# Ledger of designs, part 88: peptides against a protein of PDB entry 1ZZD

Target 1, 109 residues: chain A of PDB entry 1ZZD
Amino acid sequence: FQVVNPYLLRDLVDLGIWDEGMKQYLITQNGSIQGLPNVPQELKDLYKTVWEISQKTIINMAADRSVYIDQSHSLNLFLRAPTMGKLTSMHFYGWKKGLKTGMYYLRTQ

## One batch from the design tools (peptide; made by RFdiffusion4, then SolubleMPNN)

Design b2_p20_7_s2 (from b2_p20_7, 9 letters changed)
Fold by OpenDDE base, seed 5:
Structure b2_p20_7_s2 (fold): chain B 109 residues (1-109), chain A 20 residues (1-20)
Amino acid sequence: as target 1 above (109 residues)
Amino acid sequence: IEEEAEKLEREAELEALKAA
């Protein structure tokens, strides 16, 4: 993304750490602040990118939604560097959680 | 310090507006 999240921007300003260097850092890191040691963990949790969200959490949410529908919603997973082992594990985890359909779409960076 | 903080806030606001 070429645009910084306006709410993240506000919080970084409130922390007093926003500057041109920070802006360039975010651009090079695709909006991720996970690597910044001077940012509170609560903000890191709040502003996780789609690539940083636990895939198990996504699967859990999909399973919860599936309780109310005939077929599972489209399950989209985002992985930075997927391995065959990781993909296999996710498929089995989804099955264990009672998803009616397999993984619909996988995105990679 | 206050002047620098205000400058940074204004710059951030401008960036936020561009993002909207």
Scores: peptide ipSAE 0.015, ipTM 0.327, DockQ to the pose 0.011
Fold by OpenDDE base, seed 3:
Parts: C-alpha cells; structure tokens; sequence
Structure b2_p20_7_s2 (fold): chain B 109 residues (1-109), chain A 20 residues (1-20)
C-alpha cells in the first residue's frame, strides 16, 4: 500500500494547499509533486521520489559511499522503463566508478 | 499546524490500511 510522506504532508499544509484534491493527486502520482505548479521548486527538489532521481547520480553516490562501507551494503536502482542498453550502461558506469559491489536489486515502476 | 499535519498523516495511514 501507499503512504504519503508525513513531512511532505506537513509542508503542504504549511503552504495552505492541502485538500482532498491534493490527496487524490498524490495517490495517483505515486507521491510525486513534480507536476504541481503551486509548489515551490525548492520543495520539489527536496521531495523527489526514487523514480525522479537520476540513476547516474545514485551510482555516483554509491561509489562515494563504497569507499567507506563494506560490501554488505547493497546498491539499489529504480528505473521507470529499463532497457538492455540502459542496464548495460549502468553496469559499466558502476564498474568505471569503482563500485565494490554490483547491483543487488533492480526495481521497475 | 503541526497538530494538523499529524492528523492528516493518521488519516492517510488509515486510508492506506483500508485499501490494503
């Protein structure tokens, strides 16, 4: 089931834009606020979902973390519409960045 | 404001449980 981020709820209430329509919008958009014109960009950047962050950025962050963590920490990637080319590119990019642990889990939307 | 946010959170959780 889907649960809306409680901190996002707070901020939407603070903006005075929370209502039943907003609730239904978030449900249909799987928690995304990126398409809302009445939400400041700052909040959109803050509340990006796992589907809205660049996978390249995720790999970069994982590579940075891997310097200080053991291989028990898994790399998780989320793709809306993965292709074989995209998967291959991510694999090689991760290797090039020196990831100690390969992709453990891939989730598709 | 914070109390209202908590109320909304609880309501959302209840709805999610009903939909599960």
Amino acid sequence: as target 1 above (109 residues)
Amino acid sequence: IEEEAEKLEREAELEALKAA
Scores: peptide ipSAE 0.016, ipTM 0.324, DockQ to the pose 0.014
Fold by OpenDDE base, seed 4:
Structure b2_p20_7_s2 (fold): chain B 109 residues (1-109), chain A 20 residues (1-20)
Amino acid sequence: as target 1 above (109 residues)
Amino acid sequence: IEEEAEKLEREAELEALKAA
């Protein structure tokens, strides 16, 4: 499944640069916007911190547009308005993909 | 999972459009 930073989506849409090409770019860049010339540096700095705490990407599935971030042997996810159903599905999806540690903490909103 | 991911994307886009 696709793990999308909802704040990043919002800001890119606000900039008017969100499209299918941008989506594919983010997938290939593992969610990084650092290489985008049409994004203000302030936003690049802001979203750099999202990955700063990550020790490694546990799972990166381009075909499923999924990026899982590991910090201290934990899976970190980003969801907008998560529901119990979504959390359960994502937890078991991670399990199915061979993760040994469940969701440690979730960034929401 | 893919369906839920797409839903989240649509929701984020809709929210951003409302805020613009």
Scores: peptide ipSAE 0.025, ipTM 0.288, DockQ to the pose 0.043; fails the geometry check
Fold by OpenDDE base, seed 2:
Structure b2_p20_7_s2 (fold): chain B 109 residues (1-109), chain A 20 residues (1-20)
Amino acid sequence: as target 1 above (109 residues)
Amino acid sequence: IEEEAEKLEREAELEALKAA
């Protein structure tokens, strides 16, 4: 089950825009607030869902972590609409970034 | 999901009141 981020709920309440309509909107949008015109961009950037984050960014973060750890760590990627081409590109990008461990988990929406 | 959302809503409202 997807649960709405409690901090997001707090911020929406603070903005005074939390209501039943907003609740239903979030449910239908799988927790995404990117399409809301009355939400500051700063909050949109802060509360990106795993499906809205660039997979390259995730790979970069994993590569950064690998510098500090001696053991291999799991790389988990989330793709909304994976294609073979996209998967291949991610594998090569991970290799290029020097990841010790390839993609361990792939999750799709 | 609906039940959890309602719970979180109540908690968020309470926290917002404390912070105000």
Scores: peptide ipSAE 0.018, ipTM 0.360, DockQ to the pose 0.012

Design b2_p20_7_s3 (from b2_p20_7 with Q9E E11K A12T E18L A19L)
Fold by OpenDDE base, seed 4:
Parts: C-alpha cells; sequence; structure tokens
Structure b2_p20_7_s3 (fold): chain B 109 residues (1-109), chain A 20 residues (1-20)
C-alpha cells in the first residue's frame, strides 16, 4: 500500500502535470520523481524518498540526535539496493560516529 | 594497540567510501 505525499501531489497539480499517467508512474517508481524530466530539480531535491536519501546522511542525523537525547536510540536504515559491502560500511560508519546503538532495523525496497 | 587502531581507522575510512 502506497500513498502519495500530499505536498508532492499539490506541487504536481500546481505544475499542471498531475494525471492518471503520473499517478501510475509514481506507483511504479515507489514515489520517486527523480526520473521525471519535466519536474524542476528544486522539487526533486525537496521530495527525495527514504530510499533516495544518503545512508550516510541518515547516520549523521542519528548521531546529531544523540546530542539531545540522554538515552540510547535505534538506527533505521533504508537501502534500495543493499550489498554486503554497504551493510558493513554502515556499521563501521555508525561506530565511527559514536552511535550508542548499532543498526537495529534494516529496511530494503 | 596504536597500530591496531590505525589499521581499524583505515579500514573504516575505506568502508565509508562505499556509502558515497
Amino acid sequence: as target 1 above (109 residues)
Amino acid sequence: IEEEAEELEKKTEELVELLE
């Protein structure tokens, strides 16, 4: 079950490019607009899915949150195409950043 | 121990490059 981001929907409507074809495209692309040539890059940057965000950025965000949280927190990572190498690198990067907890949840597309 | 730490750091840096 997939739901289109309501803000993305609004912006696509405002651009005048929302139609049934666009809807089906988003479904097949799991919500990604990165491949659309008629969408401004600004919107592409704004509406990155969890699968398109740098895993390094996610880890950095988790580390940043730890500054304000006095308890351990779990790290959730999302990978579109996970490899053993990437998984290993994420573990080491998390360690390097001093995360209190390792990767607790791995989600794959 | 210092040598081991340096080796680990190097390996970590190499692995981090896989995330870029």
Scores: peptide ipSAE 0.012, ipTM 0.309, DockQ to the pose 0.092
Fold by OpenDDE base, seed 1:
Structure b2_p20_7_s3 (fold): chain B 109 residues (1-109), chain A 20 residues (1-20)
Amino acid sequence: as target 1 above (109 residues)
Amino acid sequence: IEEEAEELEKKTEELVELLE
């Protein structure tokens, strides 16, 4: 089942654009609002899905945490369309950032 | 460093194969 983010739902209702059509759109888009022309950019930035967040940012955050932790937290990466090049880049970027462990989990759409 | 890079590349190839 797909769960709609309650805060996103609230904001869409406040914008007056929530309806059955919007609901169906979100279902088909796996919760993404990035393609909606009538949604302010600030909300698009706020409600990025795990598929829309920069994986580089996730790696950066993991690297930042690893400085102060004995063991690296599990690194979870999400790829909309995994490619060899992207995976390689992610591995090497993580390595360059000094992660103690490799990628624990890879999820794809 | 080079050895580690090669290992990462190999792991990446394995992951891609598993995803296909």
Scores: peptide ipSAE 0.012, ipTM 0.345, DockQ to the pose 0.138
Fold by OpenDDE base, seed 3:
Structure b2_p20_7_s3 (fold): chain B 109 residues (1-109), chain A 20 residues (1-20)
Amino acid sequence: as target 1 above (109 residues)
Amino acid sequence: IEEEAEELEKKTEELVELLE
C-alpha cells in the first residue's frame, strides 16, 4: 500500500491545493510532486523521492559515509528503467569510490 | 598493476556518464 508523507500532506494543505485530484495524482506518480506547476520549487526540492535522486549521488553519499565506518553499509539503489549498461556503470563507479560491499539491493520502478 | 588500475579508472570515467 502507498501512504502519503504526512509532512507533505500538511504543506499541500497549507498551500490550499490539497484535494481528491491531488491525492490521485500523487498515487499515480508514486508520491512525486515534481511535475506539479503550482508547487513551489522549494517544496519540490524538499520532497524528492528515491526515484528522483541521482544514483550517482546515492553512491557518492554511501562512499562518503564509508570513510567514517569500517565497512560499507548496505547500498540500495533505485532505478526506473535499469539497463545492463547502467548496472555496469554503477558497479564500476562504486568500485572507484572504494565501496567494500558494493550494491546489495536493486529496486525498479 | 598501476597500469591496470589506470585503465580501470578510465573505463569507469566513461561508464559513469550513464548514471542518472
Scores: peptide ipSAE 0.011, ipTM 0.310, DockQ to the pose 0.092
Fold by OpenDDE base, seed 2:
Structure b2_p20_7_s3 (fold): chain B 109 residues (1-109), chain A 20 residues (1-20)
Amino acid sequence: as target 1 above (109 residues)
Amino acid sequence: IEEEAEELEKKTEELVELLE
C-alpha cells in the first residue's frame, strides 16, 4: 500500500504549482520538494520529514529517475520564470495559514 | 470547500496511480 501525503498535495495546489509537470517531478524526485526554487523554505522544512517517510515507500518501488530527467529539468526552468515567482507571492498568505493548520494535523497523526 | 476537496482527492488518486 502506497501512501501519498494529502497535505503536501494541498499545499502545492495552494501555491498554484500543481500540474502534470509537478506530478512527474515528484515521481522523479521520489517525493522531494527540496529542489523547487519557488517553494518557501518553511514548506520545505515542514515536508522534509514527510519526504523521508515517503522515500521509504517510493525507494522500494525502484523507479528509474533517468526516464523522467527531461521533465524534471523542464519544471525547474519553468519555476524559475518571473511569472511563477509572482504567482507564488500572490498565494503566499493563504498558503501560510494552511501550512500552520497542516503542521498541527501532522503532529497529531 | 467540498469542491476543493474533490479536486484534491482526484489529484491524489492520480498521483497514487503513477507512484505504483
Scores: peptide ipSAE 0.014, ipTM 0.210, DockQ to the pose 0.020; fails the geometry check

Design b2_p20_7_s4 (from b2_p20_7, 10 letters changed)
Fold by OpenDDE base, seed 3:
Structure b2_p20_7_s4 (fold): chain B 109 residues (1-109), chain A 20 residues (1-20)
Amino acid sequence: as target 1 above (109 residues)
Amino acid sequence: IEEESEKLEEEAEKEALERA
C-alpha cells in the first residue's frame, strides 16, 4: 500500500514543493493534499484519495457500468469508519440503483 | 508496517524524481 500516489508525487516535484517535510505531511494525512495551501485547486481535485471520494459516487459509477457489464465486476467501497448503519444504507442505495451484485470488497483505513 | 510503508514511499519518490 502506497500512501502517496506516484503521479501526485511527480506533480509535487514539478511544483518544486516536494521535500522531506511534505513527505511526512502526506504520510500523516494518508496521501491527502486537500489541506495544502500551496497546491493548486486543480491538483487537489485531480488527486482526491479514495477516502475523499463520495461512496455514493462510487456506487453511481458502478451502477452506470452495470448497464454494460455482467456479474463479473466487483463493487469496491472504501470507508474510513464503517458502521452497520452506513453499510446498510450503502447496500440499499446500490440496490436502488440497480446493481446486480452486492459489495464484494470493503476497504477501510 | 510503518517501515514497509516508508520504504514504498522512498521508492516512489525515487521513481518520481527520475521521471521529472
Scores: peptide ipSAE 0.019, ipTM 0.351, DockQ to the pose 0.014
Fold by OpenDDE base, seed 1:
Structure b2_p20_7_s4 (fold): chain B 109 residues (1-109), chain A 20 residues (1-20)
Amino acid sequence: as target 1 above (109 residues)
Amino acid sequence: IEEESEKLEEEAEKEALERA
């Protein structure tokens, strides 16, 4: 199961600090990087507000990424208070943007 | 579900490596 936001995972890999130990740490911390001493504060601030980011923006990023990924990939969305109406809208918006796979995982804070 | 999740992680790692 995914405990790490795929964009966060990317950034951790870019920092060269991603490993099995980091993965286990994040599992223990429910995906929070706030306690990591080797992560720049800028990234902590960025992902501190990840739940406030427009899901439309996340869908756009996923759609853009899909241009470069040959195989289908999952879309993970993070919502504080999802409704069926909102989920439906996001699903169809993702479809319209050409996602290879619809919303696969919904994460709530 | 788990397989798909693992694939997503692998893709994220791959993309990061390609950018480096």
Scores: peptide ipSAE 0.017, ipTM 0.287, DockQ to the pose 0.022
Fold by OpenDDE base, seed 4:
Formats: C-alpha cells, sequence, structure tokens
Structure b2_p20_7_s4 (fold): chain B 109 residues (1-109), chain A 20 residues (1-20)
C-alpha cells in the first residue's frame, strides 16, 4: 500500500480520527483528505501544499524513526518537480543521516 | 519493499500516538 504522509498521520492522530478505516480510505484516495467530512477545513488547506513540504524534514523524520526499526525500510518521497540535482541531494542527505535504505519510491504530482 | 513500507507506517503510527 501507499505510505501515508507522516505529517498527515500525526494530525489525524491528534484529531483522534485515525483508525484502520481511515487508513484504508487514504489508500483508496491516494492520500487525499479533501473529501473527509470530519477533518477541519484548515487542515485540508494545509495539505493542499503537501508537495511543497520540505523533503529534508521528511528525511529527518525517517532517520529518527529508523532508530527504532531493526531492518531496512523504504523511503518514500514526493516532489512536485523533481530534478536530478534535488534527487541526488536528497539521496546523499539521507545517506548521511544513516538511513538504511535509499529512496525506493519517488512520487510526482 | 512492501513489508518495509508497512513497518515504517507502523512505527510512524506508534510515534504519532505517543506524541498525542
Amino acid sequence: as target 1 above (109 residues)
Amino acid sequence: IEEESEKLEEEAEKEALERA
């Protein structure tokens, strides 16, 4: 299945609406929350810019999580307009941060 | 890869729950 955006996951948990049903919904909707009636509009607006979220921050979060993961894990990154330079930079940054695996999935808008 | 992704998701869920 598609990995849920970590920021979105956090916010949904904070709202107390995260459950298996929500997870399945997000999978079917390709991560979009725009159609959810129980999500505040301000949160929907925030995630309209999901593609602009700092990939560096995402990598940092993944690195932090990797401390608790005893095996290799895939890193999923989303870019609005990926360039070779950006991809290379992210790859090496992730490596420097001690990620066990490279970027397996690159998703573009 | 799928298994790795699932594990990452589970850890993210755990961390999110702990921080809530």
Scores: peptide ipSAE 0.018, ipTM 0.329, DockQ to the pose 0.023
Fold by OpenDDE base, seed 2:
Structure b2_p20_7_s4 (fold): chain B 109 residues (1-109), chain A 20 residues (1-20)
Amino acid sequence: as target 1 above (109 residues)
Amino acid sequence: IEEESEKLEEEAEKEALERA
């Protein structure tokens, strides 16, 4: 898979911080720039990976869509460190938010 | 897929450097 988002790459080059060390860092961090002190917070917010986005937000978006459609779109969730408790909480949260369709696909890091 | 991804990343790197 592509580790570095091409738009992120552009922005890092524009910042003048792109080099081989940065490339290797991103590979090690699976594309995450959250730990970089020399990157503006605005860019960190823009380039959150699927593992860094709150799954609650994803569920909210799915619930919002479900209000306007007969059948909910497929919901894919990503969990870095899934636990039974977390999975259960997500299930109930989705139910509470009125999802018409359950979780179709779960990915774990 | 991995080979294609690496090539795409190399191309993106070249393009980004050219635009800078």
Scores: peptide ipSAE 0.023, ipTM 0.335, DockQ to the pose 0.013

Design b2_p20_8_s1 (from b2_p20_8, 7 letters changed)
Fold by OpenDDE base, seed 4:
Structure b2_p20_8_s1 (fold): chain B 109 residues (1-109), chain A 20 residues (1-20)
Amino acid sequence: as target 1 above (109 residues)
Amino acid sequence: ELEELEKLLEEIKKELEEWF
């Protein structure tokens, strides 16, 4: 399991803020830099973890890709705290967006 | 049972409003 994105690591090094403390922080935060005050917002936006990215956006991206493929592709969704309401909503949204195949894999934190 | 179903439906409706 890769906690720290290698490109994020590069950027943190370039910022001069990478150290052992930062490493441990990221490990405990599952790679999230959202709580770091010394990181530019642009980088925070760029390096959102799978748990921080809008699942709606993921579905939108999948739906967009589906327009250009003949065969159904795998769709992975991640939910920190899945509920039946959320899952049902996601399925309906996927359907509304024209996904040919429902959710293949659901990942939970 | 019915109450539980109603609760679930309300949760679904609430979430759907956020997605649609």
Scores: peptide ipSAE 0.035, ipTM 0.454, DockQ to the pose 0.910
Fold by OpenDDE base, seed 5:
Structure b2_p20_8_s1 (fold): chain B 109 residues (1-109), chain A 20 residues (1-20)
Amino acid sequence: as target 1 above (109 residues)
Amino acid sequence: ELEELEKLLEEIKKELEEWF
């Protein structure tokens, strides 16, 4: 039903920058506002998509959770443009942080 | 192939520096 996050829509309206052009921009950018110059950085940080959030943070959270479980759970990671370098670094970082399994489910856009 | 491997190595090094 909704292409745009309702809370994001509210904030954009409050900023007075919501219009049809903005709507079309968000559609083409899959909901990302990172490229908008007239949006405060605070809002950009708040409304990061799964493709924009730090995967390192996700791995850190997973590693923290793994302390309380016997076996590591499957971890889902999201990358917009994965490269071999990124994949290897992520795997190495996960291992370094103590993840017991190398079984990651990678989602790509 | 050697040049490609060198490029890959540099990419990995760069990414590792950002992650650690």
Scores: peptide ipSAE 0.039, ipTM 0.452, DockQ to the pose 0.833
Fold by OpenDDE base, seed 1:
Structure b2_p20_8_s1 (fold): chain B 109 residues (1-109), chain A 20 residues (1-20)
Amino acid sequence: as target 1 above (109 residues)
Amino acid sequence: ELEELEKLLEEIKKELEEWF
């Protein structure tokens, strides 16, 4: 069951581009608006799905939080097309950033 | 097997360059 972001829905309505076609597009794109030419870039940056957010940024954020967290916290990574090379690089980067957690959950699309 | 390992190594090197 897919839930549309209510804020995104509102913004699309405000832009006057919300219709049945747009709805079907979002369904097929798993909520992504990155491919829409008539959407401002600032909105695209704002409404990134979990598959579109830089995993490096997520790791950085987790590392920043780990400074204040003593207990191990899980890190969720989302990759559309994971490769062994990419996974290896992520692990090395996480290690370099000094993540305290050994719990890494990878989700793929 | 060796060829596959070499390909994997090149892939890792490429990805590491992007992450660091």
Scores: peptide ipSAE 0.031, ipTM 0.467, DockQ to the pose 0.950
Fold by OpenDDE base, seed 3:
Structure b2_p20_8_s1 (fold): chain B 109 residues (1-109), chain A 20 residues (1-20)
Amino acid sequence: as target 1 above (109 residues)
Amino acid sequence: ELEELEKLLEEIKKELEEWF
């Protein structure tokens, strides 16, 4: 398992902010750089973790891929604090978007 | 029991409006 994305590591080094403290910060933040004030927004947008990406966007991407494949693919969703309402809504949204397979992997923090 | 179910339905409706 890679602790830090190698491209993110490169960019942080190029910014001159990579050190042991930064490494420990990323570990405690599960790889998130969203809370770092000295990181450009463009990098924050580029290196969003799975927890920071809209689940709706993930479903949209899966649906877009499904247009070009006739075999069902796995769909992974990640929620920090899922509720029954959110889960049900995601299932219906996926169904409405034409996904043949429902949510296969649900991960929570 | 019934009230909890009604709350759940309202939550689903609210979330569906955001997703659809």
Scores: peptide ipSAE 0.037, ipTM 0.456, DockQ to the pose 0.896

Design b2_p20_8_s2 (from b2_p20_8, 8 letters changed)
Fold by OpenDDE base, seed 4:
Structure b2_p20_8_s2 (fold): chain B 109 residues (1-109), chain A 20 residues (1-20)
Amino acid sequence: as target 1 above (109 residues)
Amino acid sequence: MEEELEELLKEIEEELKKWF
């Protein structure tokens, strides 16, 4: 099911660009605003979908947090087209970064 | 062994940069 981000909704209202067309656009774009010409880059960066975030960034942020976590965390990774090479590279990179859990779930699109 | 592992890890990081 689709969940509306209430903060994104507010910011699009504040920009004066929220209408039924914008709603339908967001539905068709699976919540992506990257293609919207009249949206500031700051908001595009803030409201990245999981498919628009570097998985290396996710791994780095996970590694940065991991030093403050006694056990481990449920790190989820998102790949449109997973391959054994990509998965191996991510696992070894996560391992080199000191992650106990390199991947809890893989999500694909 | 350690040097070979570091080289392999570097290759993996370079491969990771192509995808992420």
Scores: peptide ipSAE 0.022, ipTM 0.433, DockQ to the pose 0.203
Fold by OpenDDE base, seed 2:
Structure b2_p20_8_s2 (fold): chain B 109 residues (1-109), chain A 20 residues (1-20)
Amino acid sequence: as target 1 above (109 residues)
Amino acid sequence: MEEELEELLKEIEEELKKWF
């Protein structure tokens, strides 16, 4: 079961492009609007999904947060097409960036 | 060994840039 972001729905309605076809498109694209030509780039930037953010950026943000937390940090990583090589690289990169020993939750699209 | 590990991690970071 997939839920569409209600704010995204509002903005698509305001643009006058919301219809059944758009709904099915969002379901098929796992909530992504990046491929829609009729959506302003500003909205595309605002509604980037977790699958559309650089995983390196996510790790960097997590490392920055880890400075201020005392307990083990759990990091959620989202990969569209994970490979063993990518997972290994992410693990060592996280360690290099000073992430505390913790639990990594891997999610796949 | 520490120097070798640092170099390995640098290589991994560079590979990561290609994927993410």
Scores: peptide ipSAE 0.021, ipTM 0.392, DockQ to the pose 0.171
Fold by OpenDDE base, seed 5:
Structure b2_p20_8_s2 (fold): chain B 109 residues (1-109), chain A 20 residues (1-20)
Amino acid sequence: as target 1 above (109 residues)
Amino acid sequence: MEEELEELLKEIEEELKKWF
């Protein structure tokens, strides 16, 4: 198990901001760098965790792939703090985008 | 009916944007 993505580690070292404090921060934030003021936005966008990526983007990607899939399939979605409203919206959005029927597995942090 | 459907879909889309 590696706590920090090795490529992220490289980039943080290249920025000269890697230290023990940064390491501990990443551990407590489950790998997220979104809250760091001294990290360029470009790098934040590059290293979004599964909890930070737009679920809409994930659904769009799945819908695009579904065009080439004949059989029903399962989709994994990741939500940090799911609510009933969010879940129903995601389901409806997936349906609207033409996702095939199947099981949607929700992972929560 | 087409216009009404388009309006409804637009409203739903805007509501969904709040969650993504």
Scores: peptide ipSAE 0.022, ipTM 0.359, DockQ to the pose 0.107
Fold by OpenDDE base, seed 3:
Parts: structure tokens; C-alpha cells; sequence
Structure b2_p20_8_s2 (fold): chain B 109 residues (1-109), chain A 20 residues (1-20)
């Protein structure tokens, strides 16, 4: 189900660009603001969807947390177009980073 | 130990290049 990000909504109101057209745009773009020319780059960087975040960054953040977790954590990865090469590279990268769980779920579009 | 692990990782990377 879709969840409204209240912080994104506030910032779009504060920019004076929130209307019914913007609402429909966000629905059609699955919450992405990257294509909006009148939104500051700082807000585009802040409000990245999971499909716009580097999976390498997600794996790094998982490795950084792992030293404080006794067993493991449910690391999920997100690829629009998975390939065997991408999946293998992510698994070996996660392994080289010392992750016990390199991927719990793969999400695709 | 660290050097041996780096060598093993390099061998694995060379093997992966044959498949990917």
C-alpha cells in the first residue's frame, strides 16, 4: 500500500508547489521527485526512493551496523532489472564486507 | 593470514571473471 511521507509533503507545501497535479505526479512516479525541475537538489537527495539508492551503500550501511548485532539482520536489496552478474557481485561484495546475511529478500520492478 | 586471504580473494575474483 502507499504511505504519504509527511516530511516530503511539508517541504513541497513550503516550496509552494503542492497541488492536485503534484499529488498525481507523485502517484504516477511511485513517490519519486527526481524528475521535478523546480525541486532543489538537496531535497532530491533527501527523498530518494529505494530504487534511487545505491545498493552498494545499503550493503555498506548493513556492514557498519553488523558489528553491533549478535546474530544477523534481514537485509533487503532492490534491483529494477536483476541480472546474474549483478546478483553475484552483490553477494560477493556483502560476503567480503563480513555480512552473514547478504540478501534476505530481493525486490524487483 | 591477511595476505593469504587477499590471495584467495584474488583467485576467486579471477575465477568469477570466467563466468561474469
Amino acid sequence: as target 1 above (109 residues)
Amino acid sequence: MEEELEELLKEIEEELKKWF
Scores: peptide ipSAE 0.019, ipTM 0.317, DockQ to the pose 0.053

Design b2_p20_8_s3 (from b2_p20_8, 9 letters changed)
Fold by OpenDDE base, seed 1:
Structure b2_p20_8_s3 (fold): chain B 109 residues (1-109), chain A 20 residues (1-20)
Amino acid sequence: as target 1 above (109 residues)
Amino acid sequence: KEEEEEKLKKEIEEELKKWF
């Protein structure tokens, strides 16, 4: 269950970039748009509060390692990476492809 | 290897481009 900011949803629809991929990306980011390459910076600035909430939630979830033992290494990688958005996307993609270990190596090299 | 990691990175970026 994820609550999407209705104003953000509106703006993404107005930009014509709302689709299933966007939906899945937002799920992985807990509503953050900061890592999206095709979103105008003005919108990213506008929704910084959403980003802040999302990042705090991600950190809190990562801190509770007992809940995400299977993905703990990937979460640790995410927390150490400078680009949180991209690494979360990689985490999602890696989960889908079964490349959890590969993402860990991407961090270290 | 580094080459495999770069390939994975590019693959992820290409998938992201499909979504947005």
Scores: peptide ipSAE 0.015, ipTM 0.294, DockQ to the pose 0.046
Fold by OpenDDE base, seed 5:
Structure b2_p20_8_s3 (fold): chain B 109 residues (1-109), chain A 20 residues (1-20)
Amino acid sequence: as target 1 above (109 residues)
Amino acid sequence: KEEEEEKLKKEIEEELKKWF
C-alpha cells in the first residue's frame, strides 16, 4: 500500500475530482498530480515536493487516519495480463466497477 | 519486470487522461 498525503486527498475531494479514476491515475503516477489538467496549478506547486518528504513525516501527518492506495496489488494484477488490450480492458472495468462503490481510500487495519 | 511495469503505467496514464 502507498501512503497518501492526507492534505492532498482533502484537496482533491474538495475539488470534487476524487473518484476511482483519480485513484487509478495516482497509482500509475506514483502519487504525482503534476500531469492532471483539472487540478489548479497552485496545488501542483504546493505538492511538488511531497515525495521529497520523509516517510516519517508523511505518517505523522496522517496520524489521525492512515489512508492508502493499493498500488502494488493493482499493478501486479495487470502485469499478469498477456496483452495490452486485456490490460486496458481490465483496468477500465475495474475503474467502472470501483466508481459505484464510492470508496475513496483504504484504511490500514 | 520493471520495464514492463513502466510501459503499463504509461499506457494506463494515456488512457486515463481521456477521462479528466
Scores: peptide ipSAE 0.009, ipTM 0.272, DockQ to the pose 0.049
Fold by OpenDDE base, seed 4:
Structure b2_p20_8_s3 (fold): chain B 109 residues (1-109), chain A 20 residues (1-20)
Amino acid sequence: as target 1 above (109 residues)
Amino acid sequence: KEEEEEKLKKEIEEELKKWF
């Protein structure tokens, strides 16, 4: 299960290049934008280094999305170096924010 | 800026719905 980095998605939307074709491309490229000719190099460089993202922000977005989704949905998190304490905190935070399901996919560096 | 951020947030949420 592959998801797009929410900040990357923001930037692609801002560029006006987000569409179904872009989505499918990112799926096949495992989320990499490095091969896209229509993406500014500065953005490519940014996402070469951007691995640590606000997990709380992702959880908040997932919770907000849950307003529109009736069925349970899995949370996909990307962590550079997760600790048990951090994972537990994220689970409880997600629970408190009203996520229908906990974290299912964990991606680590 | 706030209106733009809110618009962007909604767009992101709509796109994320397609993934989950």
Scores: peptide ipSAE 0.008, ipTM 0.265, DockQ to the pose 0.022
Fold by OpenDDE base, seed 2:
Structure b2_p20_8_s3 (fold): chain B 109 residues (1-109), chain A 20 residues (1-20)
Amino acid sequence: as target 1 above (109 residues)
Amino acid sequence: KEEEEEKLKKEIEEELKKWF
């Protein structure tokens, strides 16, 4: 499991760039925002020094699927896809638009 | 399995960069 830093989540929401696509991107970057061109350098510098959060906070965030990421679940969905490339792009488009069930079916056919 | 996972992550990363 990967937990998104709650302060990072807040700032990404305030920037209007938090969505399911961003969530999946952070999985591949282990929570790093350093490679995002649409994030101000000030925030990148800030989160280089972010400390670990309390265990209690982690447990609280685990109840919210928007900030608690099951890496196994996410990767398993992609491993089930018969091909990459166009299907991957279609999946992320559908995921970002909230068409989770339909895109899951499509990517496995 | 681990190698396949890392390969998949790399491919996903490249595809996601098109959206950001």
Scores: peptide ipSAE 0.016, ipTM 0.247, DockQ to the pose 0.052

